# Ledger of designs, part 64: peptides against a protein of PDB entry 3HTU

Target 1, 75 residues: chain A of PDB entry 3HTU
Amino acid sequence: RRPEEWGKLIYQWVSRSGQNNSVFTLYELTNGEDTEDEEFHGLDEATLLRALQALQQEHKAEIITVSDGRGVKFF

## One batch from the design tools (peptide; made by RFdiffusion4, then SolubleMPNN)

Design b2_p22_8_s4 (from b2_p22_8, 9 letters changed)
Fold by OpenDDE base, seed 4:
Structure b2_p22_8_s4 (fold): chain B 75 residues (1-75), chain A 22 residues (1-22)
Amino acid sequence: as target 1 above (75 residues)
Amino acid sequence: MVTEEEKKELEERIKELKRELE
């Protein structure tokens, strides 16, 4: 899958999951319990970042960089 | 737009996760 395709899957999950929080750590997205049954579970961080960057270009997400790592806010 | 509070909370969550993974 291309990064854009992964981004689509991730965003679909965000939209359908009913999660209250719109901000995630990258670890929570790919290694969290809430995404265990999703195709993108276990996705490597590099590919995840490319996927999120694709969503960011569409104004559907914003990658957040803090001192100890990164996360993402979905819109 | 991401608020400073959201960044702070994210920072703390990452720190917590790292501690749990140690």
Scores: peptide ipSAE 0.525, ipTM 0.868, DockQ to the pose 0.776
Fold by OpenDDE base, seed 2:
Structure b2_p22_8_s4 (fold): chain B 75 residues (1-75), chain A 22 residues (1-22)
Amino acid sequence: as target 1 above (75 residues)
Amino acid sequence: MVTEEEKKELEERIKELKRELE
């Protein structure tokens, strides 16, 4: 899958799941319990980042960089 | 836009996750 395709799958999950908190660590998104049954579970961080960057270009996500890691907010 | 509070919460969650993975 291309990064854009991964982004689509991720965003579909976010949209359907009705998350109260739209901010995720990258680890939670690909290694968390909530995504165990999703195709993007276990996705490597590099590919994940590219997927999120694709969503960011569509204004559907914002990648957050903090002092000791990264996360993402979905819109 | 991401607020400073959200960034702070994210930092705390990252710290917690790192502790749990140690």
Scores: peptide ipSAE 0.526, ipTM 0.869, DockQ to the pose 0.750
Fold by OpenDDE base, seed 3:
Formats: C-alpha cells, structure tokens, sequence
Structure b2_p22_8_s4 (fold): chain B 75 residues (1-75), chain A 22 residues (1-22)
C-alpha cells in the first residue's frame, strides 16, 4: 500500500470509531490496544508519517511535534 | 488548529508511554 492508502485506512478508522479525543500519539495509532485489529497496526513510523502527511495535505489531520515526540490530531 | 492544552496532554502521554516501554 502507498502512504496515501494507509492514510485512508487510518482516517476511516478514526471517523467510525466514535472517539472523544481526536489527538493520538503515533505509538497509540500503530501499537495501541484500540487499533490491534486494524490493518495499519504495526505499521512502521516512517510510512505512518507519510500517510499522515498525505492526510494533512487534505486538511484531515495535523501532525503535532512536542519536545519528546510527535502526535496527530484528526479533523 | 491544536491548542496548547492539547499539546501539553500529548507530551504527558508520550512521557508515560516511554516510561512503560523502558
């Protein structure tokens, strides 16, 4: 799958999961309990970032950089 | 737009995750 395709899968999950908090750490997305049954679980960080960057271009996500790492907010 | 509060919470969550992974 291309990064854009991964982004689509991730965003579909976010949209249908009905979660209160739209902010995730990168680790939670690919290694968290909530996504263990998703195809993108275990996805490498490099590919994940490219997927999120694709979503960011579509204004569907914003990558957040803090002192100790990164996260993402979905819109 | 991401608020400063959201950034703060994110940072705390990252710290906690890193601690658990040590």
Amino acid sequence: as target 1 above (75 residues)
Amino acid sequence: MVTEEEKKELEERIKELKRELE
Scores: peptide ipSAE 0.527, ipTM 0.868, DockQ to the pose 0.767
Fold by OpenDDE base, seed 1:
Structure b2_p22_8_s4 (fold): chain B 75 residues (1-75), chain A 22 residues (1-22)
Amino acid sequence: as target 1 above (75 residues)
Amino acid sequence: MVTEEEKKELEERIKELKRELE
């Protein structure tokens, strides 16, 4: 899958689970219990970041950088 | 837009996750 395709899957999950406007750590998205049944579970961080960057270009997400790591907010 | 409070909460969660993974 291309990064844009992964982004679509991730955003679909965010939307159908009613978690728009929520903030996630990158770990929670790919390794959390809430996404165990999702295709993007276990996705490597590099690919995840590219997917989120694609969503960011569409103004559907914003990648957040803090002192100890990164996260993302979905809109 | 992401608020400073959201950034703070994110930072705390990352710290907690790191502790759990140690």
Scores: peptide ipSAE 0.527, ipTM 0.868, DockQ to the pose 0.863

## One batch from the design tools (peptide; made by RFdiffusion4, then SolubleMPNN)

Design b2_p23_1_s1 (from b2_p23_1, 19 letters changed)
Fold by OpenDDE base, seed 4:
Structure b2_p23_1_s1 (fold): chain B 75 residues (1-75), chain A 23 residues (1-23)
Amino acid sequence: as target 1 above (75 residues)
Amino acid sequence: MEAEEERRREILEARERERAAAA
């Protein structure tokens, strides 16, 4: 899958689960309990980041960087 | 690991709240 395709799957999950406007660490998106049944669970962080960047271009997400790691806010 | 990620998320959330308050 292309990053854009992964982004679509991720955003669909966010929307279906009603978690728009929520903040996630990158880790909990791909390794957390809440996404265990999703196709993107276990996705490598590099590909995840590219997927989120694609969503960011569409104003559907914002990648957040702090001193202790990175996360994302979905819109 | 879960506790660590929870802490990280809370930091991110705090950052976003601060950003919203400044807007």
Scores: peptide ipSAE 0.580, ipTM 0.864, DockQ to the pose 0.048
Fold by OpenDDE base, seed 3:
Structure b2_p23_1_s1 (fold): chain B 75 residues (1-75), chain A 23 residues (1-23)
Amino acid sequence: as target 1 above (75 residues)
Amino acid sequence: MEAEEERRREILEARERERAAAA
């Protein structure tokens, strides 16, 4: 799958689970209990970031990179 | 600045949640 395709799957999960406007750590998305049954569980961080960047271009997510850590907010 | 502080807080809260789940 291409990063854009991963992004689509991730955003679909966010939307279906009703977690829009929520903030996640990158680890939670790919290693958390809430995504154990999702295809993107276990996705490597590099590919995850590219997927999220694709969503960011669509204004569906914002990658947060503050000094105290990184994460993503979905819209 | 204010928006950045909000995002910082949100990330910290997410980190705490992540840490709690791993404990």
Scores: peptide ipSAE 0.590, ipTM 0.891, DockQ to the pose 0.043
Fold by OpenDDE base, seed 5:
Structure b2_p23_1_s1 (fold): chain B 75 residues (1-75), chain A 23 residues (1-23)
Amino acid sequence: as target 1 above (75 residues)
Amino acid sequence: MEAEEERRREILEARERERAAAA
């Protein structure tokens, strides 16, 4: 799968689960209990970031980087 | 800057949630 394809799967989960406007750590998305049954569970961080960047280009997500870590907000 | 502060707060809250889940 290409990064943009992963992004689509991730956003579909966000939408279906009613998680729009929610903020996640990158770890929660790929290693959290809430996504254990999703195909993107266990996805490597590098690929995850590229997927989220694709969503960001579509204004569906915002990757936030602060001194205390990184995360993503979905819209 | 206000928007940036809000995003920072949201990320920090998510981090705390993550840490709590790991306990």
Scores: peptide ipSAE 0.589, ipTM 0.891, DockQ to the pose 0.044
Fold by OpenDDE base, seed 1:
Structure b2_p23_1_s1 (fold): chain B 75 residues (1-75), chain A 23 residues (1-23)
Amino acid sequence: as target 1 above (75 residues)
Amino acid sequence: MEAEEERRREILEARERERAAAA
């Protein structure tokens, strides 16, 4: 899958689960318990980041960077 | 691991609240 395809799957999960406007760490998106049954579970962080960047270009997500790590907010 | 990620998420959320308040 291309990054934008992964982004679509991730955003679909966010939307279906009603978690729009929620913040996630990058780790909990792909390694957390809440996404264990999703196809993108276990996705490498590099590919995840590219997927989120694609969503960001579509104004569906915002990648957040702080001193203690990175995360994402979905819209 | 869960506790650590929860802490990180809370930090991110706090940052976003601060940013929104400053806007």
Scores: peptide ipSAE 0.574, ipTM 0.862, DockQ to the pose 0.047

Design b2_p23_1_s2 (from b2_p23_1, 16 letters changed)
Fold by OpenDDE base, seed 2:
Structure b2_p23_1_s2 (fold): chain B 75 residues (1-75), chain A 23 residues (1-23)
Amino acid sequence: as target 1 above (75 residues)
Amino acid sequence: SEEEERKEEERRRAREEELKKAE
């Protein structure tokens, strides 16, 4: 899959899951309990970042850095 | 070690909380 295709799958999950918060750590997306049944679970961080960057170009997400961590906010 | 793993999880949780607060 291309990064933008992974991004599509991730965004679909975000939209369907009805999360109370739109901010996630990168770890939560690929290693978290909430995504264990998703195709993108276990995805390497490098590919994940490219996927999120694709979503960012579409104004669907924003990669953020606070303190010692990186995360993403979905819109 | 198990102790180091626990500390790493604690740091991860702290980062998560900060990210949530930044929203």
Scores: peptide ipSAE 0.198, ipTM 0.685, DockQ to the pose 0.028
Fold by OpenDDE base, seed 5:
Parts: C-alpha cells; structure tokens; sequence
Structure b2_p23_1_s2 (fold): chain B 75 residues (1-75), chain A 23 residues (1-23)
C-alpha cells in the first residue's frame, strides 16, 4: 500500500470510532491496544509518518513534534 | 528484567502524556 492508502485507512478508523480532534502518539496508532484489530497495526514508523503527512496535506491531521516525541491530531 | 520493562513502560507513558499535553 502507498502512504496515502495507509492514511485513508487510519483516518477511516479515527472517523468511525469518533475520535476526531483527539491526539495520538505515533506509538499508540501502530502499537496501541485500540488499534490491535486494524490493518495498520504494526506499521513501521517511517511509513506511518508518510501516511500522516499525506493526511496533513489534506488538512485531516496535524503532526505534532516535541523534544520528547511525536504525535498527531486528527480533524 | 521484568522490573526494567515496567520502568520502561512507565517512562513511555509519561512521555506520551507530556506529548499530548503539549498540544
């Protein structure tokens, strides 16, 4: 799958679960308990980041970077 | 060790909470 396709799957999960406007760490998205049954669970961080960047270009997400880690907010 | 694993998880959770609060 292309990063954009992964992004679509991730955003669909966020939307269907009613978690828009929520903040997630990158770890939570791919390794968290809440996504264990999702296709993107276990996705490598590099691909995840590209997927989120694609969503960010569509104003569906905002990647948050701080000295102690990275996360994302979905809209 | 199991203790080290627990401490690592605690540190991870602390970083995650800090990240979310930074938003």
Amino acid sequence: as target 1 above (75 residues)
Amino acid sequence: SEEEERKEEERRRAREEELKKAE
Scores: peptide ipSAE 0.165, ipTM 0.652, DockQ to the pose 0.025
Fold by OpenDDE base, seed 3:
Structure b2_p23_1_s2 (fold): chain B 75 residues (1-75), chain A 23 residues (1-23)
Amino acid sequence: as target 1 above (75 residues)
Amino acid sequence: SEEEERKEEERRRAREEELKKAE
């Protein structure tokens, strides 16, 4: 799958679960309990980041960077 | 080791809390 396709799957999950406007760490998305049944569970961080960047270009997400961590907010 | 795993988890939780507060 292309990063854009992964982004679509991730955003579909966010939308279906009603978690728009929620903030996630990158770890939560791929290793969290809430996504255990999703296809993107276990996705490598590099591909995840590219997927989220694609969503960010569409204004569907914003990647958050702090001194010691990264996350994302979905819209 | 179990002790190392626990320490890693504590550090992860701290980072997650910082990230959540930063938003």
Scores: peptide ipSAE 0.077, ipTM 0.577, DockQ to the pose 0.025
Fold by OpenDDE base, seed 1:
Formats: sequence, C-alpha cells, structure tokens
Structure b2_p23_1_s2 (fold): chain B 75 residues (1-75), chain A 23 residues (1-23)
Amino acid sequence: as target 1 above (75 residues)
Amino acid sequence: SEEEERKEEERRRAREEELKKAE
C-alpha cells in the first residue's frame, strides 16, 4: 500500500470509532491495544509518518511535536 | 532488564501526557 492508502485506512478507523479530535502518540496508533484488529497495526513508523503527512495535507490531521515525542491529532 | 523496561514505560507515559497537553 502507498502511504496515502494507509492514511485513508487510519482516518476511517478514527472516524468510525468516534475518536476525532483525539490525540495519539505514533506508538498508540500502531502498537496500542485499541488498534490490534486493524490492518495498520504494526506498521513501521516511517510509513506511518508518511501516511499522516498525507492526511495533514488534506487538513484531516496535525502532527504534533513536543520536547521528546511525536503524536497526531485528527479532525 | 525488567527494571529498565518499567522505566521506559514510565518515560513513554510521560511523553504521552505531554503530547496530549500540547493540543
């Protein structure tokens, strides 16, 4: 799958689960308990980041960077 | 070690809280 296709799957999960406006760490999205049944579980961080960047271009997500970590907020 | 794993988990939780505060 291309990064934008992964982004679509991730955003669909967020929308269907009613978790828009929630903040996730990158770890939570691919290694968390909440996504164990999703196709993108276990996705490598590099591909995940590219997927989220694609969503960010569509104003569907915002990648957040703090002093010692990265996460994402969905819209 | 188990101790190092616990400390890493605590650091991860701290980073998670910081990310959520940065909304």
Scores: peptide ipSAE 0.127, ipTM 0.619, DockQ to the pose 0.027

Design b2_p23_1_s3 (from b2_p23_1, 16 letters changed)
Fold by OpenDDE base, seed 3:
Structure b2_p23_1_s3 (fold): chain B 75 residues (1-75), chain A 23 residues (1-23)
Amino acid sequence: as target 1 above (75 residues)
Amino acid sequence: MEEEKKREEERLKAREEREEAER
């Protein structure tokens, strides 16, 4: 899958679960309990980041960088 | 928007600290 396709799957999960406007760490998106049944569970961080960047270009997400890590807010 | 972002970043930090403790 292309990063944009991964982004679509991730955003669909966020939207269907009603978690828009929520903040996730990159870790919990791919390693968390809530996504264990999702196709993007276990996705490598590099591909995840590219997927989120694609969503960011569409104003559907914002990648957050803090001193202790990175996360993402979905819109 | 800036205030909201700051609050979300604080939440993010808290989550990350928890995740690190649980790993």
Scores: peptide ipSAE 0.061, ipTM 0.579, DockQ to the pose 0.039
Fold by OpenDDE base, seed 5:
Structure b2_p23_1_s3 (fold): chain B 75 residues (1-75), chain A 23 residues (1-23)
Amino acid sequence: as target 1 above (75 residues)
Amino acid sequence: MEEEKKREEERLKAREEREEAER
């Protein structure tokens, strides 16, 4: 899958689960218990970041990258 | 190393959630 395709799957999960406007760590999106049954579980961080960047271009997500951690907010 | 990375991300998440609650 291309990064934008992964982004679509991730955003669909966020939307259908009613978690828009929530903040996630990058780790919990791909390694958390809540996503164990999702196709994007176990996705490598590099591909995840590209997927989230695609969503960010569509104003569906905001990647938060600071010295003390990493996360993403979905809209 | 991975656990440390997870802890750092959790600290960021907690900060962001607090900031959202204050908005």
Scores: peptide ipSAE 0.072, ipTM 0.620, DockQ to the pose 0.044
Fold by OpenDDE base, seed 1:
Structure b2_p23_1_s3 (fold): chain B 75 residues (1-75), chain A 23 residues (1-23)
Amino acid sequence: as target 1 above (75 residues)
Amino acid sequence: MEEEKKREEERLKAREEREEAER
């Protein structure tokens, strides 16, 4: 899958679960219990970031990066 | 190291959630 396709799957999960406007850690999205049954569970961080960047270009997500960690908010 | 990274991200998450709640 391309990063854009991964982004679509992730956003669909967020939307269907009613978790828009919530803040996630990158770890939660790919390693958390909430996504164990999702296709993107276990996705490598590099591909995840590219997927989230694609969503960010569409104004569907905001990646938060600071020295003390990373997160993402979905819209 | 992954657990440490998780903790750092959780701290960031908590910070962002608090900032959003305060606005």
Scores: peptide ipSAE 0.074, ipTM 0.621, DockQ to the pose 0.044
Fold by OpenDDE base, seed 4:
Structure b2_p23_1_s3 (fold): chain B 75 residues (1-75), chain A 23 residues (1-23)
Amino acid sequence: as target 1 above (75 residues)
Amino acid sequence: MEEEKKREEERLKAREEREEAER
C-alpha cells in the first residue's frame, strides 16, 4: 500500500470509532491495544509518518513534533 | 529504547489532551 492508502485506512478507523479530535501517540496507533485488529497495526513508523503527512495535507490530521516526543491529532 | 520513546510520546499526549480539555 502507498502511504496515502494507509492514511485512508487510519482515518477511516478514527472516524468510524468516533475518535475525531483525539490525540494519539504514534506508538499507540500502530502498537496499541485499540488497533490490534486493524490492518495498519504493526506498521513501521516511517510509513506511518508518510501516511499521516498525507492526511495532514488534507487537513485531516496534525502531526505534533516537539523535542520530547511526537503525536498526532485527527480532525 | 522503545519504552523511553513511548513514555515521551505519552507525556506529549497527556499535555495536548489537557490543553484541549481546557479550551
Scores: peptide ipSAE 0.076, ipTM 0.622, DockQ to the pose 0.045

Design b2_p23_1_s4 (from b2_p23_1, 13 letters changed)
Fold by OpenDDE base, seed 1:
Structure b2_p23_1_s4 (fold): chain B 75 residues (1-75), chain A 23 residues (1-23)
Amino acid sequence: as target 1 above (75 residues)
Amino acid sequence: MEEEKRREEEREKAREEREKEAE
């Protein structure tokens, strides 16, 4: 899958789970318990960042800094 | 769990931020 396709899957999960306005660390998004059953679970961080950057261009997400490092806020 | 609590607090802050921006 292309990063843009991963971004679509991630955002679909966020929307369907009702977690818009939610904040995640990058680790939680790909390695957390909340996403264990999702296709993007275990996605490498480099590809994840590209996916999130695609969403950011669409104003659907923002890569931010959280207490533990980098994270993402979904809109 | 502490992680879950932290995450919920961050979500709440995000909601408050959006509400503030909408004013």
Scores: peptide ipSAE 0.060, ipTM 0.527, DockQ to the pose 0.060; fails the geometry check
Fold by OpenDDE base, seed 5:
Structure b2_p23_1_s4 (fold): chain B 75 residues (1-75), chain A 23 residues (1-23)
Amino acid sequence: as target 1 above (75 residues)
Amino acid sequence: MEEEKRREEEREKAREEREKEAE
């Protein structure tokens, strides 16, 4: 899959699960319990970042930096 | 317990994001 295709899957999960306006670390998205049943679980961080960048271009997410590492806020 | 911890972490991240935006 292309990064933008992964982004679509991720955002669909966010939307369907009511996680809009929530904040995740990058690790939580691909390794957390909440996404264990999703296709993007276990996705490498590099590809994840590209996927999130695609969503950011669509104003659906914002990649952020917090004291405990990198994260993303979904809209 | 894990869900509660997650919610607390999200709140902390949101606070940090607002502080960063205000900076």
Scores: peptide ipSAE 0.054, ipTM 0.514, DockQ to the pose 0.042
Fold by OpenDDE base, seed 2:
Structure b2_p23_1_s4 (fold): chain B 75 residues (1-75), chain A 23 residues (1-23)
Amino acid sequence: as target 1 above (75 residues)
Amino acid sequence: MEEEKRREEEREKAREEREKEAE
């Protein structure tokens, strides 16, 4: 999958779970308990970042700094 | 529980940021 396609899957999960306007660490998205059943679970951080950057270009997310490093805020 | 707690803390920070920006 392309990063944009991963971004779509991630945002679909955020939307379906009603977690828009919430903050996640990058680790939580790909290694967290909440995403264990998602296709993007275990996604490498580099690809994740590219996916989130694609969403950021669409104003659907903002990559931020959180307690344990980088994170993302979804809109 | 640790993950959830951390997430809630970060969400709270985000809320505070939005509130600050709205002022």
Scores: peptide ipSAE 0.076, ipTM 0.548, DockQ to the pose 0.054
Fold by OpenDDE base, seed 3:
Structure b2_p23_1_s4 (fold): chain B 75 residues (1-75), chain A 23 residues (1-23)
Amino acid sequence: as target 1 above (75 residues)
Amino acid sequence: MEEEKRREEEREKAREEREKEAE
């Protein structure tokens, strides 16, 4: 999958779960309890970052700093 | 449960920041 396709899957999960306007660490998205059954669980951080950057260009997410680590806010 | 608590705390911080920006 291309980063944009991963981004689509991630954002679909965010939207379907009603978690728009929420904040996640990058680790939580790919290794957290809430995404264990999602296709993007276990996705490498480099690909995740590119996916989130694609969403950021679409104004659907913003990569931020959370607790001295990288995170993302979804819109 | 710790993950959920931490995530909620970060969400709360984000809400507070948005509130501050809207003030």
Scores: peptide ipSAE 0.073, ipTM 0.544, DockQ to the pose 0.051

Design b2_p23_2_s1 (from b2_p23_2, 10 letters changed)
Fold by OpenDDE base, seed 2:
Structure b2_p23_2_s1 (fold): chain B 75 residues (1-75), chain A 23 residues (1-23)
Amino acid sequence: as target 1 above (75 residues)
Amino acid sequence: EKKFATEEDKKKAEEKLQELKKK
């Protein structure tokens, strides 16, 4: 899958689960219990980041960089 | 229209990451 396709799957999950306007760590998205049954569970961080960047271009997410790493806010 | 994370969002991200760091 292309980053854009992964981004679509991730955003669909966020929307279906009613978690728009929520903040996640990258770890939570790919390693969290809440996404265990999602296709993107276990996705490598590099690909995840590209997927989120694609969503960011669509104004559907913003990657947050802090001292201890990165998170993401979904809109 | 471009949306932006709020200061609260950034704080939440920081807190979540700190929690992971402790594990």
Scores: peptide ipSAE 0.558, ipTM 0.864, DockQ to the pose 0.905
Fold by OpenDDE base, seed 4:
Structure b2_p23_2_s1 (fold): chain B 75 residues (1-75), chain A 23 residues (1-23)
Amino acid sequence: as target 1 above (75 residues)
Amino acid sequence: EKKFATEEDKKKAEEKLQELKKK
């Protein structure tokens, strides 16, 4: 899958679960219990970042960088 | 159209990351 395709799957999950306007750690998205049944569970961080960057270009997310790592805000 | 994470969002991210660190 292309990053954009992964981004689509991720955003669909966020939307379907009613979690728009929520903040996630990258870990939560790919390693969390809430996404265990999602295709993007276990996705490598590099690909995840590219997927999120694609969403960011669409103004659907913003990658947040803090001292302890990265998170993402979905819109 | 462009959206931005708020300072509260950033704080929340920091808190979540701290929680992970504790595990």
Scores: peptide ipSAE 0.569, ipTM 0.868, DockQ to the pose 0.918
Fold by OpenDDE base, seed 3:
Structure b2_p23_2_s1 (fold): chain B 75 residues (1-75), chain A 23 residues (1-23)
Amino acid sequence: as target 1 above (75 residues)
Amino acid sequence: EKKFATEEDKKKAEEKLQELKKK
């Protein structure tokens, strides 16, 4: 899958689970309990980041950079 | 139209990362 395709899957999950306007850590998205049954669980961070960047271009997410790492806000 | 993360969102992200770090 291309990063854009991963982004679509991630955003679909966010939307279907009613978590728009929520904040996640990158780790939480791919290693958290809430996404264990999702295809993107276990996705490498590099690909995840590119997927989120694609969503960011679509104004569906914003990657948040803080001192201890990165998070993401979904819209 | 572009949306923006709030300062509260940023704080939430920081808090989550801090909790993750403690593990």
Scores: peptide ipSAE 0.562, ipTM 0.866, DockQ to the pose 0.924
Fold by OpenDDE base, seed 1:
Structure b2_p23_2_s1 (fold): chain B 75 residues (1-75), chain A 23 residues (1-23)
Amino acid sequence: as target 1 above (75 residues)
Amino acid sequence: EKKFATEEDKKKAEEKLQELKKK
């Protein structure tokens, strides 16, 4: 899958689970219990980041950089 | 329209990451 395709899957999950306007750590998205049944569970961080960057281009998310790592806000 | 994360969002992200480190 291309980053854009992964981004689509991730955003679909965010939307159908009613979590738009929520903040997540990158770890929560790929290693959290809430996404264990999703295709993107276990996705490597590099690919995840590219997927989120694709969503960012569409104004559907913003990657947040803080002192202890990165998170993401979905819109 | 381009949207932006708020300071509260950034704080929340920081808190989550700090909690993760404690595990």
Scores: peptide ipSAE 0.563, ipTM 0.866, DockQ to the pose 0.922

Design b2_p23_2_s2 (from b2_p23_2, 9 letters changed)
Fold by OpenDDE base, seed 1:
Structure b2_p23_2_s2 (fold): chain B 75 residues (1-75), chain A 23 residues (1-23)
Amino acid sequence: as target 1 above (75 residues)
Amino acid sequence: MKKFATEEDKELAEKKLEELKKK
């Protein structure tokens, strides 16, 4: 899958679970219990980041960089 | 229109990451 395709899957999950306007750590998205049944569970961080960057281009998310790592806000 | 995370969002992200590190 291309980053854009992964982004679509991730955003679909965010939307159908009613979590738009929520903040996540990257770890929560790929390793959390809430996404264990999703195709993107276990996705490597590099690919995840590219997927989120694709969503960011569409103004559907913003990657947040802090001292201890990265998070993401979905819109 | 481009949307942006608020300071509150950033603080929440930091908090979550800090909690993750503790485990």
Scores: peptide ipSAE 0.547, ipTM 0.851, DockQ to the pose 0.902
Fold by OpenDDE base, seed 2:
Parts: sequence; structure tokens; C-alpha cells
Structure b2_p23_2_s2 (fold): chain B 75 residues (1-75), chain A 23 residues (1-23)
Amino acid sequence: as target 1 above (75 residues)
Amino acid sequence: MKKFATEEDKELAEKKLEELKKK
């Protein structure tokens, strides 16, 4: 899958689970219990980041960089 | 229209990352 395709899957999960306007760590998305049954569970961070960057271009997410790492806000 | 995280969002992200680090 291309990053854009991964982004679509991630955003679909966010939307159908009613978690738009929520903040996640990257770890929560790919390693969390809430996404265990999702295709993007276990996705490597590099690919995840590219997927989120694709969503960011669509104004569907913003990658948040803080001192302790990166998170993401979905819209 | 571009969306962006608020300061509250950033604080929450930082809090979550701090908690993750503690594990």
C-alpha cells in the first residue's frame, strides 16, 4: 500500500470510531489495543508517518512534534 | 481550510508521550 492508502485506512478507522478531533501518539495507532483488528496495526513508524503526512496535506490530521516525540491530531 | 492543533491538543500529545515513556 502507498502512504495515501494507509492514510485512508487510518482515517476511516478514526471516523467510524467517532474519534475525530482526538489526539493520538503514533504508538497508540499501530500498537494500541484499540487498533488490534485494524490492517494498519503493526505498521512501521516510517510508513505511518508518511501516511499521516498524506492526511495532513488533506487537512485531515496534523502531526504534533513535542520534546518527547510525535503525536497526531485528527480532524 | 487548514486545520491545526490547539495548545490543548499539544499538551495532551505531550502528556501521552510522557506516560508512554514511563512504561
Scores: peptide ipSAE 0.549, ipTM 0.852, DockQ to the pose 0.901
Fold by OpenDDE base, seed 3:
Structure b2_p23_2_s2 (fold): chain B 75 residues (1-75), chain A 23 residues (1-23)
Amino acid sequence: as target 1 above (75 residues)
Amino acid sequence: MKKFATEEDKELAEKKLEELKKK
Protein backbone atom coordinates (compact mmCIF):
# COMPACT_ATOMS: atom_id res chain seq x y z
CA ARG B 1 0.00 0.00 0.00
CA ARG B 2 1.04 3.55 -0.65
CA PRO B 3 1.17 6.01 2.23
CA GLU B 4 -1.97 7.68 0.93
CA GLU B 5 -3.78 4.37 1.03
CA TRP B 6 -2.69 3.77 4.58
CA GLY B 7 -3.89 7.24 5.43
CA LYS B 8 -7.28 6.40 4.03
CA LEU B 9 -7.54 3.28 6.17
CA ILE B 10 -6.48 5.14 9.27
CA TYR B 11 -8.93 7.95 8.72
CA GLN B 12 -11.72 5.51 8.02
CA TRP B 13 -11.07 3.92 11.38
CA VAL B 14 -11.01 7.30 13.10
CA SER B 15 -14.32 8.22 11.51
CA ARG B 16 -16.06 4.90 12.09
CA SER B 17 -15.01 4.82 15.72
CA GLY B 18 -16.23 8.37 16.25
CA GLN B 19 -12.86 9.75 17.21
CA ASN B 20 -12.67 12.77 14.96
CA ASN B 21 -11.21 15.72 16.84
CA SER B 22 -9.18 13.33 19.00
CA VAL B 23 -5.48 13.37 19.72
CA PHE B 24 -3.33 10.26 19.43
CA THR B 25 0.31 9.47 19.79
CA LEU B 26 1.78 7.73 16.78
CA TYR B 27 2.42 4.77 19.01
CA GLU B 28 -1.24 4.52 19.98
CA LEU B 29 -2.28 4.27 16.35
CA THR B 30 -0.04 1.36 15.45
CA ASN B 31 0.60 -0.32 18.80
CA GLY B 32 -2.45 0.52 20.86
CA GLU B 33 -5.10 -1.88 22.03
CA ASP B 34 -7.83 0.02 20.21
CA THR B 35 -6.34 -0.71 16.78
CA GLU B 36 -5.33 -4.34 17.28
CA ASP B 37 -7.80 -5.55 14.68
CA GLU B 38 -6.95 -2.89 12.11
CA GLU B 39 -4.77 -3.54 9.08
CA PHE B 40 -2.50 -0.66 10.02
CA HIS B 41 -1.66 -2.13 13.41
CA GLY B 42 2.05 -2.71 13.53
CA LEU B 43 2.74 -0.31 10.67
CA ASP B 44 6.26 1.07 10.76
CA GLU B 45 6.57 4.63 11.97
CA ALA B 46 8.12 5.94 8.78
CA THR B 47 5.21 4.78 6.66
CA LEU B 48 2.73 5.95 9.28
CA LEU B 49 4.23 9.40 9.23
CA ARG B 50 3.94 9.58 5.45
CA ALA B 51 0.35 8.43 5.68
CA LEU B 52 -0.46 11.12 8.20
CA GLN B 53 1.31 13.71 6.09
CA ALA B 54 -0.99 12.78 3.23
CA LEU B 55 -3.99 13.29 5.50
CA GLN B 56 -2.52 16.56 6.64
CA GLN B 57 -2.45 17.80 3.06
CA GLU B 58 -6.15 16.98 2.91
CA HIS B 59 -6.77 18.93 6.11
CA LYS B 60 -7.91 15.77 7.85
CA ALA B 61 -5.13 15.72 10.41
CA GLU B 62 -2.35 17.75 11.93
CA ILE B 63 0.88 16.19 13.10
CA ILE B 64 1.95 17.55 16.46
CA THR B 65 5.63 17.62 17.27
CA VAL B 66 6.63 17.77 20.92
CA SER B 67 9.84 17.15 22.83
CA ASP B 68 9.33 13.44 23.36
CA GLY B 69 7.87 12.52 20.00
CA ARG B 70 4.92 13.13 17.75
CA GLY B 71 1.17 13.00 18.01
CA VAL B 72 -1.66 13.66 15.64
CA LYS B 73 -4.96 15.49 15.81
CA PHE B 74 -7.66 14.19 13.52
CA PHE B 75 -10.37 16.44 12.20
CA MET A 1 -10.29 25.25 5.18
CA LYS A 2 -7.22 24.50 7.27
CA LYS A 3 -7.84 23.03 10.69
CA PHE A 4 -5.50 23.53 13.62
CA ALA A 5 -4.60 21.66 16.74
CA THR A 6 -5.18 23.80 19.80
CA GLU A 7 -2.74 24.38 22.60
CA GLU A 8 -4.83 21.99 24.64
CA ASP A 9 -4.37 19.36 21.94
CA LYS A 10 -0.63 19.88 22.08
CA GLU A 11 -0.61 19.61 25.85
CA LEU A 12 -2.58 16.39 25.63
CA ALA A 13 -0.12 14.97 23.12
CA GLU A 14 2.75 15.93 25.39
CA LYS A 15 1.09 14.28 28.34
CA LYS A 16 0.40 11.08 26.43
CA LEU A 17 3.98 10.87 25.24
CA GLU A 18 5.31 11.52 28.70
CA GLU A 19 3.21 8.71 30.10
CA LEU A 20 4.36 6.42 27.32
CA LYS A 21 7.98 7.24 28.08
CA LYS A 22 7.55 6.26 31.71
CA LYS A 23 5.99 2.98 30.73
Scores: peptide ipSAE 0.541, ipTM 0.850, DockQ to the pose 0.940
Fold by OpenDDE base, seed 4:
Structure b2_p23_2_s2 (fold): chain B 75 residues (1-75), chain A 23 residues (1-23)
Amino acid sequence: as target 1 above (75 residues)
Amino acid sequence: MKKFATEEDKELAEKKLEELKKK
């Protein structure tokens, strides 16, 4: 899958679960219990980041960089 | 148009990362 395709799957999950306007850590998205049944669970961080960047270009998310790592805000 | 995370969102991200660090 291309980053854009992963981004689509991730955003679909966010939307279907009613979590738009929520903040997640990258770890939470790929390693959290809430996404265990999702295709993107276990996705490597590099690919995840590219997927989120694709969503960011579409104004569907913003990657947040802090001292302890990265998170993401979905819109 | 581009949307932005608020300062509150950033604080939450920071908090979540700190909590993750403790695990």
Scores: peptide ipSAE 0.553, ipTM 0.854, DockQ to the pose 0.918

